# Peptides against a protein of PDB entry 3C2G: the designs that were tried, part 66

Target 1, 209 residues: chain A of PDB entry 3C2G
Amino acid sequence: IRTFDLLGLLLHDSDAIDGFVRSDGVGAITTVVQYPNNDLIRAGCKLLLQVSDAKALAKTPLENILPFLLRLIEIHPDDEVIYSGTGFLSNVVAHKQHVKDIAIRSNAIFLLHTIISKYPRLDELTDAPKRNRVCEIICNCLRTLNNFLMMWIPTPNGETKTAGPNEKQQVCKFIEIDILKKLMSCLSCEGMDTPGLLELRSTILRSFI

## One batch from the design tools (peptide; made by RFdiffusion4, then SolubleMPNN)

Design b2_p16_5_s2 (from b2_p16_5, 8 letters changed)
Fold by OpenDDE base, seed 3:
Structure b2_p16_5_s2 (fold): chain B 209 residues (1-209), chain A 16 residues (1-16)
Amino acid sequence: as target 1 above (209 residues)
Amino acid sequence: TERLEELRKKRREEIL
């Protein structure tokens, strides 16, 4: 715990973060969070989120890391772990086709739907910190979904990757009325990535209409 | 790209 807090305090600049990632810091964190301690898992996932945008992470193999993190988010009920893990996932898939393919093969689409589905409506949450954290989690899931859907939209050159039948079926669950209501509720939250949610709305319309 | 870097920067500042 104190070691991850200290590492978080030392990793203030992009060069230090890139140096940590080049030194297999992500692999080191994933090794440590295999220990069954909730505070250690929370601190490790927070540190993963902190380094998730590092340029050096473009050169880091994620074939073992990403399936492990997805499984950790699936089994761990902690909102802080889910927030950090979905934030990490959203950042690493944004610009890398290979990472998107690893995530999809690791059942990420189904997991994102499960995460969104387990939370109540935001209007039912009276505690503002809890409501904001739940909104951030849903936004991380929906942003990750947008990054997946963008692979299957035809380019102006007529080239398109086709979704498999299983992926198509899993993606179709995101047009459920409950999921759409949660998307719309996130658009009403102050300080949220409203432009990213509007981009997703446009992507959904292009993918399903 | 620039907007994504700004959103990533804000998230780093919220974590610190």
Scores: peptide ipSAE 0.019, ipTM 0.576, DockQ to the pose 0.101
Fold by OpenDDE base, seed 1:
Structure b2_p16_5_s2 (fold): chain B 209 residues (1-209), chain A 16 residues (1-16)
Amino acid sequence: as target 1 above (209 residues)
Amino acid sequence: TERLEELRKKRREEIL
């Protein structure tokens, strides 16, 4: 635990973060968080989030790491782990087609829907810290979804990946009224990525309407 | 990137 916190303090610059990632630091963390210790898992996932924007992750093989992290955030009960894990996922799929493909093959779209669905409406949460954390998790999921949908938008150059029938069906679940209400509630939360959520709304409209 | 820097900043403040 203290080692991950110390590493998180030391990894304050981009070069140190890139050095850690090039040294298989993500693989090392994912190995350590396999132990059934919730404090260790929380600290490890928080460190993963801190390095999740590293340029070196574009060259890191994530074929074994990403499915493991998806499984962790599927089953783990701690919102801090879910927050860190969904934040990591959102950042690592950004601008990285091969990582998007691994995530999609690992059922990430359905998982994102499952995560959003398990939380109550934000208006039912009276505790402000809990409400904000839940909103951040939903925002991380929706931002990740946006990054997937952007792959299937027609570009002027005619190079369009088409979503498969399963992916289309999974994405159609995000237009359910309960998911849309959660999206709208997140737009009303202070300090949230409102531009990113509005972009997702526009992306959904362009992809399915 | 800006949001991650804010998260890094908040974490430094929580550990200190």
Scores: peptide ipSAE 0.022, ipTM 0.576, DockQ to the pose 0.074
Fold by OpenDDE base, seed 4:
Structure b2_p16_5_s2 (fold): chain B 209 residues (1-209), chain A 16 residues (1-16)
Amino acid sequence: as target 1 above (209 residues)
Amino acid sequence: TERLEELRKKRREEIL
């Protein structure tokens, strides 16, 4: 625990973060968070989020790491773990086609729906810190979904991947009225990436036209 | 990414 907090205090510059990732720091964290200690898991996932935008992650094999993290955020009850894990997922799939493919093969689309579905509506949450954390988790899930959907949008250059039939079916679950209401509620939250959520809304609409 | 940089900036300001 203290080691991850200390590492989080040392990883304040992009070069230190990139050096940590090049030294298999992500693999080291994922090894440590396999222990059934919630404080250790929380601290490890927080550190993963802190390094999740590192340039060196483009050269890091995520084939074993990403499926493990997906299983962790599927079953773990702690919102701080879910926040950190979904934030990590959102950042590592950004602009990295290979990582998107690993996540999709690991049932990430269905998992994102499951995570959004397990939380109550934001209007039912009276505790402001809890409501904000739930909103951030939903936003991380939705941003990750946007990154997946963008692969299947025709580019002006004519190279489009086609979503498989299972992927299309999983994406169709995000047009459920309760999911759409949660998306709309996140747009009303202060300090959210409103442009990114509006982009996702546009991307979802385009994926179903 | 911008929000993570803002969170990193805030944490740097809390440590100084």
Scores: peptide ipSAE 0.020, ipTM 0.558, DockQ to the pose 0.078
Fold by OpenDDE base, seed 2:
Structure b2_p16_5_s2 (fold): chain B 209 residues (1-209), chain A 16 residues (1-16)
Amino acid sequence: as target 1 above (209 residues)
Amino acid sequence: TERLEELRKKRREEIL
């Protein structure tokens, strides 16, 4: 725990973060969060989020790490772990097409839907810190979804990956009224990535029209 | 990236 907090305090500059990632720091964290200690898992996932924008992640093999993290955020009850894990996922899938492909093969689209679905409506949450954290989790999931959908939008150059039939069916679940209401509720939250949520709305429309 | 920089900035302010 104190080691991850100390590392989080030392990783203030992009070069230190990139150096940590190049030294297999992500693999080291994922090894440590395999211990059945919730405080350690929370601290490790928080550190993963802090390094999730590192340029070196583009060169890091995530084939074993990403499926493990997806399983962790599927089963872990702590919203702080889910926040950090979905935040990490949203950032790493932005770096490379290969990472998107690993996530999709690991059932990430369905998992994102499951995560959004398990939370109550934001208007039912009276505790403001909890409501904000839930909104951030939903936003992380939706940002990740946007990064997936963007692969299947026709580019001016005509090269588009086609979503498989299973991926299309999983994506169609995000147009459910409950999911759309949660998206709209996130747009009303202060300090959210409103531009990113509006981009997702545009991306959904372009994917289904 | 901007949100991570804001989180890093807030932490620098909490340590000072």
Scores: peptide ipSAE 0.020, ipTM 0.550, DockQ to the pose 0.074

Design b2_p16_5_s3 (from b2_p16_5, 9 letters changed)
Fold by OpenDDE base, seed 1:
Structure b2_p16_5_s3 (fold): chain B 209 residues (1-209), chain A 16 residues (1-16)
Amino acid sequence: as target 1 above (209 residues)
Amino acid sequence: TERLEKLREERRKEIL
């Protein structure tokens, strides 16, 4: 625990973060968080979030790491772990086609829907810290979904990946009324990525309507 | 990037 906290303090610049990632720091963290210690898992996932924008992650093999992290956020009960894990996922898939492909093959689209569906409506949460954390988790999931959908939007040059039938079916679940209500509730939360959520709305409309 | 920098700064404040 204290080691991850210390590393989080020391990894304050992009070069140190890239150095840590090039030294298999993500693999090291994912190895340590396999121990059944919730404080260790929380601290490790927070450190993963802190390094999740590293340029070096574009060259890091994530074929074993990403499926493990997806499984962790599927089953772990702690919202802080889910927040850090979904935040990591959202950042690591950004601008990285091969990472998107690994995530999709690892059932990430369905997992994102499962996570969003797990939480109550934000209007039912009276505790402001809890409500904000849940909103951030939903925003991380929806931003990750946007990054996937953007792959399947026709570009002017005619190079388009088509979503497979399973992926298309899984994406169609995000237009369910309960998911749309959660999206709309997140747009009303202070300090949320409102531009990113509006972009997702536009991306859904362009992809399916 | 700005959001991640904010999260890093928040975490530094939590540890100190």
Scores: peptide ipSAE 0.018, ipTM 0.555, DockQ to the pose 0.072
Fold by OpenDDE base, seed 5:
Structure b2_p16_5_s3 (fold): chain B 209 residues (1-209), chain A 16 residues (1-16)
Amino acid sequence: as target 1 above (209 residues)
Amino acid sequence: TERLEKLREERRKEIL
């Protein structure tokens, strides 16, 4: 715990973050969060979120790390872990096709739907801090979904990957009325990434339409 | 958090 907090305090510089990632820092954190200690898991996942935008992650082998983290956020009950883990996922898949491919083969699309489905509607949450955290988690999931969907949208000049039949079926679950209501509720939360949610809405429309 | 928000904003500008 204290070591992760100290590392978090030292990792404010982009070069320091890249240095940590090049030194297999993500693998080291992932090894430590395998211990059944919730405080350690929380601190480790928070540190993962802090380094999740590192450029060095493009050269880091995530084949073992990413499936483990996906399983962790599938089963862990703590919203702080889910927030950090979904935040990490959304950032590491951004602009990294090989990481998107690892996530998709590791059933990430279905997991994102599962996570969003587990949370109540935001209008049912009376506690503002809890409501905001749940909104952030849903936004992280939806941003990750957007990053996947964008791979399958035809570009004027590019070889577009086609989504497989299983991926298409999993994506179709996000147009369920309950999921759409949760998306719309997130647009009403203060301090949320409204532009990103509007982009996702546009991406969904372009993917289904 | 502020750094992550800035990086998210930069990525939005690259997509648009």
Scores: peptide ipSAE 0.018, ipTM 0.556, DockQ to the pose 0.270
Fold by OpenDDE base, seed 4:
Structure b2_p16_5_s3 (fold): chain B 209 residues (1-209), chain A 16 residues (1-16)
Amino acid sequence: as target 1 above (209 residues)
Amino acid sequence: TERLEKLREERRKEIL
């Protein structure tokens, strides 16, 4: 735990982060968070989030790491772990087609829906820190979804991957009224990536027109 | 024994 906190304090620059990732730092963290210690898992997932935008991740084999993380964020009860894990997922799939493909094959779309669905409506959350954290988790999930949907939008250059039938069906779950209400509630939260959520809304609409 | 186990667990938490 202190090692992860210390690492988090040392990894302030992009070169150090890239150096850590090149040294299999993500694999090291994922090995450590396999231990059934919630504090360790929390610290490890927080560190994963801190390195999740590293350029070196494009060269890191995530075939074993990403499915593990997806399983962790599916079952773990701690919102801080879910926040960090969904944040990591969102960042790591950004601009990395191969990582998107791993995530999708690992049932990430369904998982994102499950995560959003398990949380109450933001208006039912009276505790502001909890409400904000839940909003951030939902935003991370939705941003990840946007990154997936963007693959299936026709580019002017005509190269579009087609979503599989299962993927389409899983995406269709995000137009459920309760999911849409949660999306809209996140748009009302202060400090959220409102442009990104609006982009997602546009992307969803385009995916269903 | 319980206190020693807690101290060991705390030390494990400190090292990790």
Scores: peptide ipSAE 0.007, ipTM 0.424, DockQ to the pose 0.019; fails the geometry check
Fold by OpenDDE base, seed 2:
Structure b2_p16_5_s3 (fold): chain B 209 residues (1-209), chain A 16 residues (1-16)
Amino acid sequence: as target 1 above (209 residues)
Amino acid sequence: TERLEKLREERRKEIL
């Protein structure tokens, strides 16, 4: 725990973060979070989130790491772990086609739907810190979904990956009324990535029309 | 990235 906190305090600049990632720091964290200690898991996932924007992650093999993290965020009851894990996922899939492919093969689209579905409506959450954290989790999931959908939108150059039939079916679940209501509730939360949520709305429309 | 930078900036303020 103290080691992850100390590492999180030392990783203030992009070069230090990139150096940590190049030294297999992500693999080291994922090894440590395999211990059945919730405080350690929370601290490790928080550190993963802190390094999730590192340029060196483009060269890091995530084939073993990403499926493990997806399983962790599927089963772990702590919203702080889910927040950090979904935040990590959303950042690592950004502009990295190979990471998107690993995530999709690991059933990430369905998992994102499951995560959004398990939380109550934001208007039912009276505790403001908890409501904000749940909103952030939903936003992380939706941002990740946007990054997946963008692969299947026709580019001016005519090269588009086609979503498989299973991926299409999983994506169709995000147009359910309950999911759309949660998306709209996130747009009303202060300090959220409103531009990103509006982009997702546009992306959904372009994917289904 | 902007949110991670904000988290880094908040931590810099807690250390000072």
Scores: peptide ipSAE 0.017, ipTM 0.532, DockQ to the pose 0.072

Design b2_p16_5_s4 (from b2_p16_5, 8 letters changed)
Fold by OpenDDE base, seed 3:
Structure b2_p16_5_s4 (fold): chain B 209 residues (1-209), chain A 16 residues (1-16)
Amino acid sequence: as target 1 above (209 residues)
Amino acid sequence: TERLKELREQRREEIL
């Protein structure tokens, strides 16, 4: 725990973060968070989120890391772990088509739907810190979904990847009325990535119409 | 995040 807090204090600039990632720092964190200690898992996932924008991640193999993290955020009860893990996922799938393919093969689309579905409506959450954290988690999931959907939108050159039948079926779950209501509720939250949510709305319309 | 913006920009450039 104190080691991750210390690392979080030392990793305050982009060069230090890139140096840490080039030294397999992500692999080191993922090894440590396999220990069944919730405080350690929370601190490790927070550090993963902190380094998730590193340019060096574009050269890091994520074939073992990403499926592990997906399993962790599937089962872990702590919203801070879910927030950090979904934030990490959203950032790393932005880097490479290969990372998107690993995530999709690891059932990430279904997991995103499961995570959004497990939370109550934001209007039912009276505690503002809890409501904001849940909104951030939903936004991370929806942003990750947007990054997947953007692969299957036709380019002007007529080249498009086609979603597999399973992926298409999993994506169709995001047009459920309860998911759409949660998307709309996130648009009403102050300080949220409103431009990103509006982009997702446009992407959904282009994918389903 | 900065890199989500970079990917969005790259995709805009590919669409443009």
Scores: peptide ipSAE 0.018, ipTM 0.461, DockQ to the pose 0.096
Fold by OpenDDE base, seed 2:
Structure b2_p16_5_s4 (fold): chain B 209 residues (1-209), chain A 16 residues (1-16)
Amino acid sequence: as target 1 above (209 residues)
Amino acid sequence: TERLKELREQRREEIL
């Protein structure tokens, strides 16, 4: 725990973060969070989120790491772990087709739907910190979904990856009224990535119309 | 990325 906090305090600049990632720091964290200690898991996932925008992740093999993290965020009850894990996922898929493919093969689309579905409506959450954290989790999931959908939108160059039939069916679940209501509730939260949520709305429209 | 910058900035302020 203290080591992850200390590392999180030392990783302030992009070069230090990139150095940590190049030294297999992500693999080291994922090894440590396999211990059945919730405080350690929370601290490790928070550190993963902190390094999730590193350029060096471009060269990091995520084939073993990403499926593990997806399983962790599927089963772990702590919203802080889910927040950090979904934030990590969102950042690592943003610029990498290969990482998107690993995530999709690991049932990430369905998992994102499951995560959004398990949370109550934001209007039912009276505790403001908890409501904000849940909104952030939903936003991370929706941003990740946007990054997946963007692969299947026709580019001006005519090269489009086609979503498989299973991926299409899983994506169709995000147009359910309950999911759309949660998306709209997130747009009403202060300090959220409103531009990103509006982009997702546009992406959904372009994917289904 | 901007939110990660904000989280880093908040931590810098907590350490100072």
Scores: peptide ipSAE 0.015, ipTM 0.485, DockQ to the pose 0.073
Fold by OpenDDE base, seed 4:
Structure b2_p16_5_s4 (fold): chain B 209 residues (1-209), chain A 16 residues (1-16)
Amino acid sequence: as target 1 above (209 residues)
Amino acid sequence: TERLKELREQRREEIL
């Protein structure tokens, strides 16, 4: 735990973060968070989030790491873990097609829906810190979804991956009224990536028109 | 001995 906190205090620059990632730091964290200690898992996932935008992640084999993290964020009860894990997922899939493919094969689309679905409506959350954290989690999930959907949008250059039938069916779940209401509620939250959520809304609309 | 194990485990958790 203290080691992760210390590492989080040392990893402030992109070069240090890249150095850590090149040294299999993500693999090291994921090894440590396999221990059934919630504080350790929380600290480790927070550190994962801190390094999740590292350029070195493009060269990191995520085939074992990403499915593990997906399982962790599926079952873990702590919103801080879910926040960090979904944040990591969102960042790591960004601009990395191979990572998107691993995530999708690992049932990430369905998981994102499951995560969003398990949380109450933001209007039912009276505790502001909890409400904000839930909003951030939903935003992380939705941003991750956007990153997936963008693969299937026709580019002007005509190269589009086609979503598989299962993937399409899983994506269709995000047009459920309760999911849409949660998306809309997140748009009303202060400090959220409103442009990104609006982009997602546009991407969803394009995916279903 | 149990308390020493707990303290060692706590220290291990603190170091991790």
Scores: peptide ipSAE 0.015, ipTM 0.447, DockQ to the pose 0.018; fails the geometry check
Fold by OpenDDE base, seed 1:
Parts: structure tokens; C-alpha cells; sequence
Structure b2_p16_5_s4 (fold): chain B 209 residues (1-209), chain A 16 residues (1-16)
């Protein structure tokens, strides 16, 4: 725990973060968070989020790491772990086709729907810190979904990856009325990535309508 | 012996 907190304080610049990632720092964290200690898991996932935008992640083998983190955020009860894990997922798939492919093969689309479905409506949450954290989790999930959908949008040069029938079926669940209401509630939340949520809305419309 | 392993694992977790 204290080691992860100290590392999080020391990893304040992009070169230090890239150095940590090149030294298999993500693999080291994911090994340590396999211990059944919630404080350790929370601290480790927070550190993963802090390094999740590292350029060095484009060269890191994530074939074993990413499926493990997906399983962790599927089963873990702590919203801080879910926040950090979904934030990591959102950042690590950004601009990395091979990482998107690993995530999709690891059932990430269905997992994102499961996570969003787990939480009540934001209007039912009276505690502002809890409401904001839930909104951030939903935003991380929806941003990750946007990154997947962007792969299947026709480009002017005719190179289009087509979503498989299973992926299409999983994505169709995000147009359910309860998911759309949660998306709309996140758009009304202060301090959220409203541009990213509006981009997702536009991406859904272009992909399925 | 199992309880001593668990206590050593818990102490390793506190240091990490």
C-alpha cells in the first residue's frame, strides 16, 4: 500500500511514468493486486489509472494483464476500484487497435453494459460524492464504448473494420431506455466529460441509424 | 503453519 502511494507521488512526469511502464510496472501492479486485500487493490488500481495514458503502453504486452483487470472490475464491490479500473481501460484502449481487440475478445463490451446496469439512476443518489463517483464510472464505460464504436465507422478511404454479429448485439444493449437515461443523467452532472458523451451519442447514431 | 503463512502474507500486503 505505502509503496504504491509513494510511487504515485514520484510518477509525476511523463518520462518517469514511461520508465515505470517500460520496466513492466503494470505487470508488477497486476501481480500485487491479486492479493485479497481491498486497500492494496484500491491503491494498485489508482496507480494503474495514473500511468494509463503512458506512451510506453503501446509497446507493452497486455494479453494477460487486460483480461485480469476486466475480471477484477467485473467482481470487485468497491466503486473506487471500479472507477480506477474503468479509467485505466478507457485510457489504455485509446488510439491502440491491438488493445481494443484484446478488450473486445475478453468480453469488454458486455462488461461495460453490466457495470452501467449495476448502478442506480443518478437522480436516486442523494450523496453527492457517491453520485459523482458513479457518474465518473459510467462516463469511463461510455468513453471506452465510443473508442470501440469508432473502429466500425466507415472512413472516406473505404477501409472499414466491420463489427461481428455478437459485438453488434452487445452494442445494441446500450440503446436500451435505462442506459440512455443514465447517459442523459451524466450529461447533466457537473464536471463530467460532456464533450465525450456527446461524441458517443453521435457515434451511436452514425453506427446504428 | 497455514495461519503463519496468512500472517506473513498480511504483513507483505501492509508493506506494499
Amino acid sequence: as target 1 above (209 residues)
Amino acid sequence: TERLKELREQRREEIL
Scores: peptide ipSAE 0.014, ipTM 0.490, DockQ to the pose 0.018; fails the geometry check

Design b2_p16_6_s1 (from b2_p16_6, 10 letters changed)
Fold by OpenDDE base, seed 2:
Structure b2_p16_6_s1 (fold): chain B 209 residues (1-209), chain A 16 residues (1-16)
Amino acid sequence: as target 1 above (209 residues)
Amino acid sequence: SAEEQQQYIEQLREEL
């Protein structure tokens, strides 16, 4: 815990973050969060989120890390773990086809749907900090979904990956009324990535309509 | 049905 807190204080500089990632810092965190300590898991996942946009991650093998993180998110009913983990996922899949493929093979699409589905409607949450955290989680999930859908949209350059039949079926769950209502509820939350959610709306329309 | 699916898609377009 204290080590992760100290690292979190040191990782305000992009070069320091890249240095940490190049030294297998992500692997080290992944090893530490295997211990059955909730505070350690929270701190480790938060640190993962803090380094999730590091340029050095493009050179980091994620084949063992992503499946582990997805499993961690699946088994921990902790909003802070889920927030940090989905935030990490959304950042690491961005602009990285290889990482998207690992995530999809690791059942990420289904997991993201499960995460969104388990949370109540935002209007039922009276506690503002809780409501905001839930909204952030849903936004992380939806941003990750957008990154997946974008692979299957024809580009002007003719590079289109075709979604497999299972991937299509899993993605079709995100056009369920409940999921779309949650998307719309997130658009009504202050301080959310409204541009990103509007991009997802556009992506859904282009993918399914 | 195909009609129910189309109605659902149109409803989605109105809600989105």
Scores: peptide ipSAE 0.014, ipTM 0.491, DockQ to the pose 0.016
Fold by OpenDDE base, seed 1:
Structure b2_p16_6_s1 (fold): chain B 209 residues (1-209), chain A 16 residues (1-16)
Amino acid sequence: as target 1 above (209 residues)
Amino acid sequence: SAEEQQQYIEQLREEL
């Protein structure tokens, strides 16, 4: 716990973060969070989120790390773990086709749907900190989904990957009325990434037209 | 409003 908090306090600049990632810091965190200690898991996942935009991650093999993190999010019903883990996922898949492919093969689309489906409607949450955290989690899930859908949108001059039938079926779950209601509720939340949610809406429309 | 959001969701589902 204190070690991850101290590391988070030392990683104030991009070069220090990049140095930590180059030294297999992500692998070290994933080793430590295998211990059944909730505070340690929370602190480790928060540190993963803090380094998730590091340039060195583009050169870091994520074939073992990403499936492990997805499994951790699946089995650990903790909003702080889910927030940090979905935030990490959203950042690491951005602009990285190889990482998107690992995530999709590791059932990320279905997991993201499951996460969104398990949370109540935001209008049913009276506690403002809890409501904001749930909204952030849903936004992380939806931003990740947007990054996946963008791979399958035909560009006028580009080779586009076609989504397989399984991926299409998994993506169709995000147009369920419950999911769309949660998306709309997140758009009404103050201080959220409204542009990112609107981008997802546009991407969904373009993917199904 | 909640009603405007619901109408918009229904429209979005019809377009998808």
Scores: peptide ipSAE 0.015, ipTM 0.543, DockQ to the pose 0.018; fails the geometry check
Fold by OpenDDE base, seed 5:
Structure b2_p16_6_s1 (fold): chain B 209 residues (1-209), chain A 16 residues (1-16)
Amino acid sequence: as target 1 above (209 residues)
Amino acid sequence: SAEEQQQYIEQLREEL
């Protein structure tokens, strides 16, 4: 706990973050969070989120890390763990085809749907901090989905990766009325990534029409 | 409004 808090305090600079990642810092965090301590898991996942946009992650093998993190999010009913983990996932898959493939093979699409589905509608949440956290989680999930869908949109050159039949079926769940309602509710939340949610809307339209 | 959101979702579903 205190070690991760200290690391979080030391990692204020992009070069320091890159240095940490180059030193297998992500692997170190994932090793430590295997210990069954909720506070340690929260702190470790928060630190993962803090380094999740590091340039050095492009050179970091994630084959063992991503499946572990996805499993961690699946089994922990903790909004802070889910927030940090989905945030990490969203950032690491961005612009990285190989990482997207690992995530998809690790059942990320289904997990993201499950996460969105388990939360109530934002209008049912009266506590503003809780509502905001839930909205952030949903936004992280939807941003990750956007990154996946974009792989299957034809480029001007007519080249596109084809989604497998299983991936197609999993993605089709995101056009369910309840998911669309949650997307719309997130668009109404202040301080959310409204541009990213609008991009997802456009991506959904291009993917399913 | 909730009504505007519902209309938008319905439109989105008709487009999809």
Scores: peptide ipSAE 0.015, ipTM 0.544, DockQ to the pose 0.019
Fold by OpenDDE base, seed 3:
Structure b2_p16_6_s1 (fold): chain B 209 residues (1-209), chain A 16 residues (1-16)
Amino acid sequence: as target 1 above (209 residues)
Amino acid sequence: SAEEQQQYIEQLREEL
């Protein structure tokens, strides 16, 4: 715990973060969070989120890391772990086709739907800190979904990846009225990535219409 | 319902 807090304080610039990632810092964190300590898991997942946009991650093998993290957020009921884990996922899949493929093979689409479906409607949450955290989690899930859907949109050159039948069925769940209402509720939250949510809205329209 | 989904998608189109 104290070591991760100290690392979080020291990793205040992009060069330090890239240095940590190049030294297999992500693998080190994932090794430590295998121990059944909730505070350690929270701190480790938060540190993963802090390094999740590092340029050095493009050279980091994620074949063992992503399935482990997805399983961790599946079984852990903690909003802070889910927030950090879904934030990490959304950042690492961005612009990286091979990472998207690993996540999809690891049942990420179904997991994202399960996470969004687990949380109540934002209008039912009276506690502002809880409502904001739930909104952030839903936004992380939806941003990840946007990154997946973009793979299957035809390019001007006519090249497109075809989603498998299982992926198509899993993605179709995101046009459920409850999910769409949660998307719209997130657009009304202050301080959210409104441009990213609007991009997802456009991507949904292009993918399902 | 599928009808409610379609109506919502149409509303989203009008807002874009």
Scores: peptide ipSAE 0.017, ipTM 0.550, DockQ to the pose 0.018; fails the geometry check

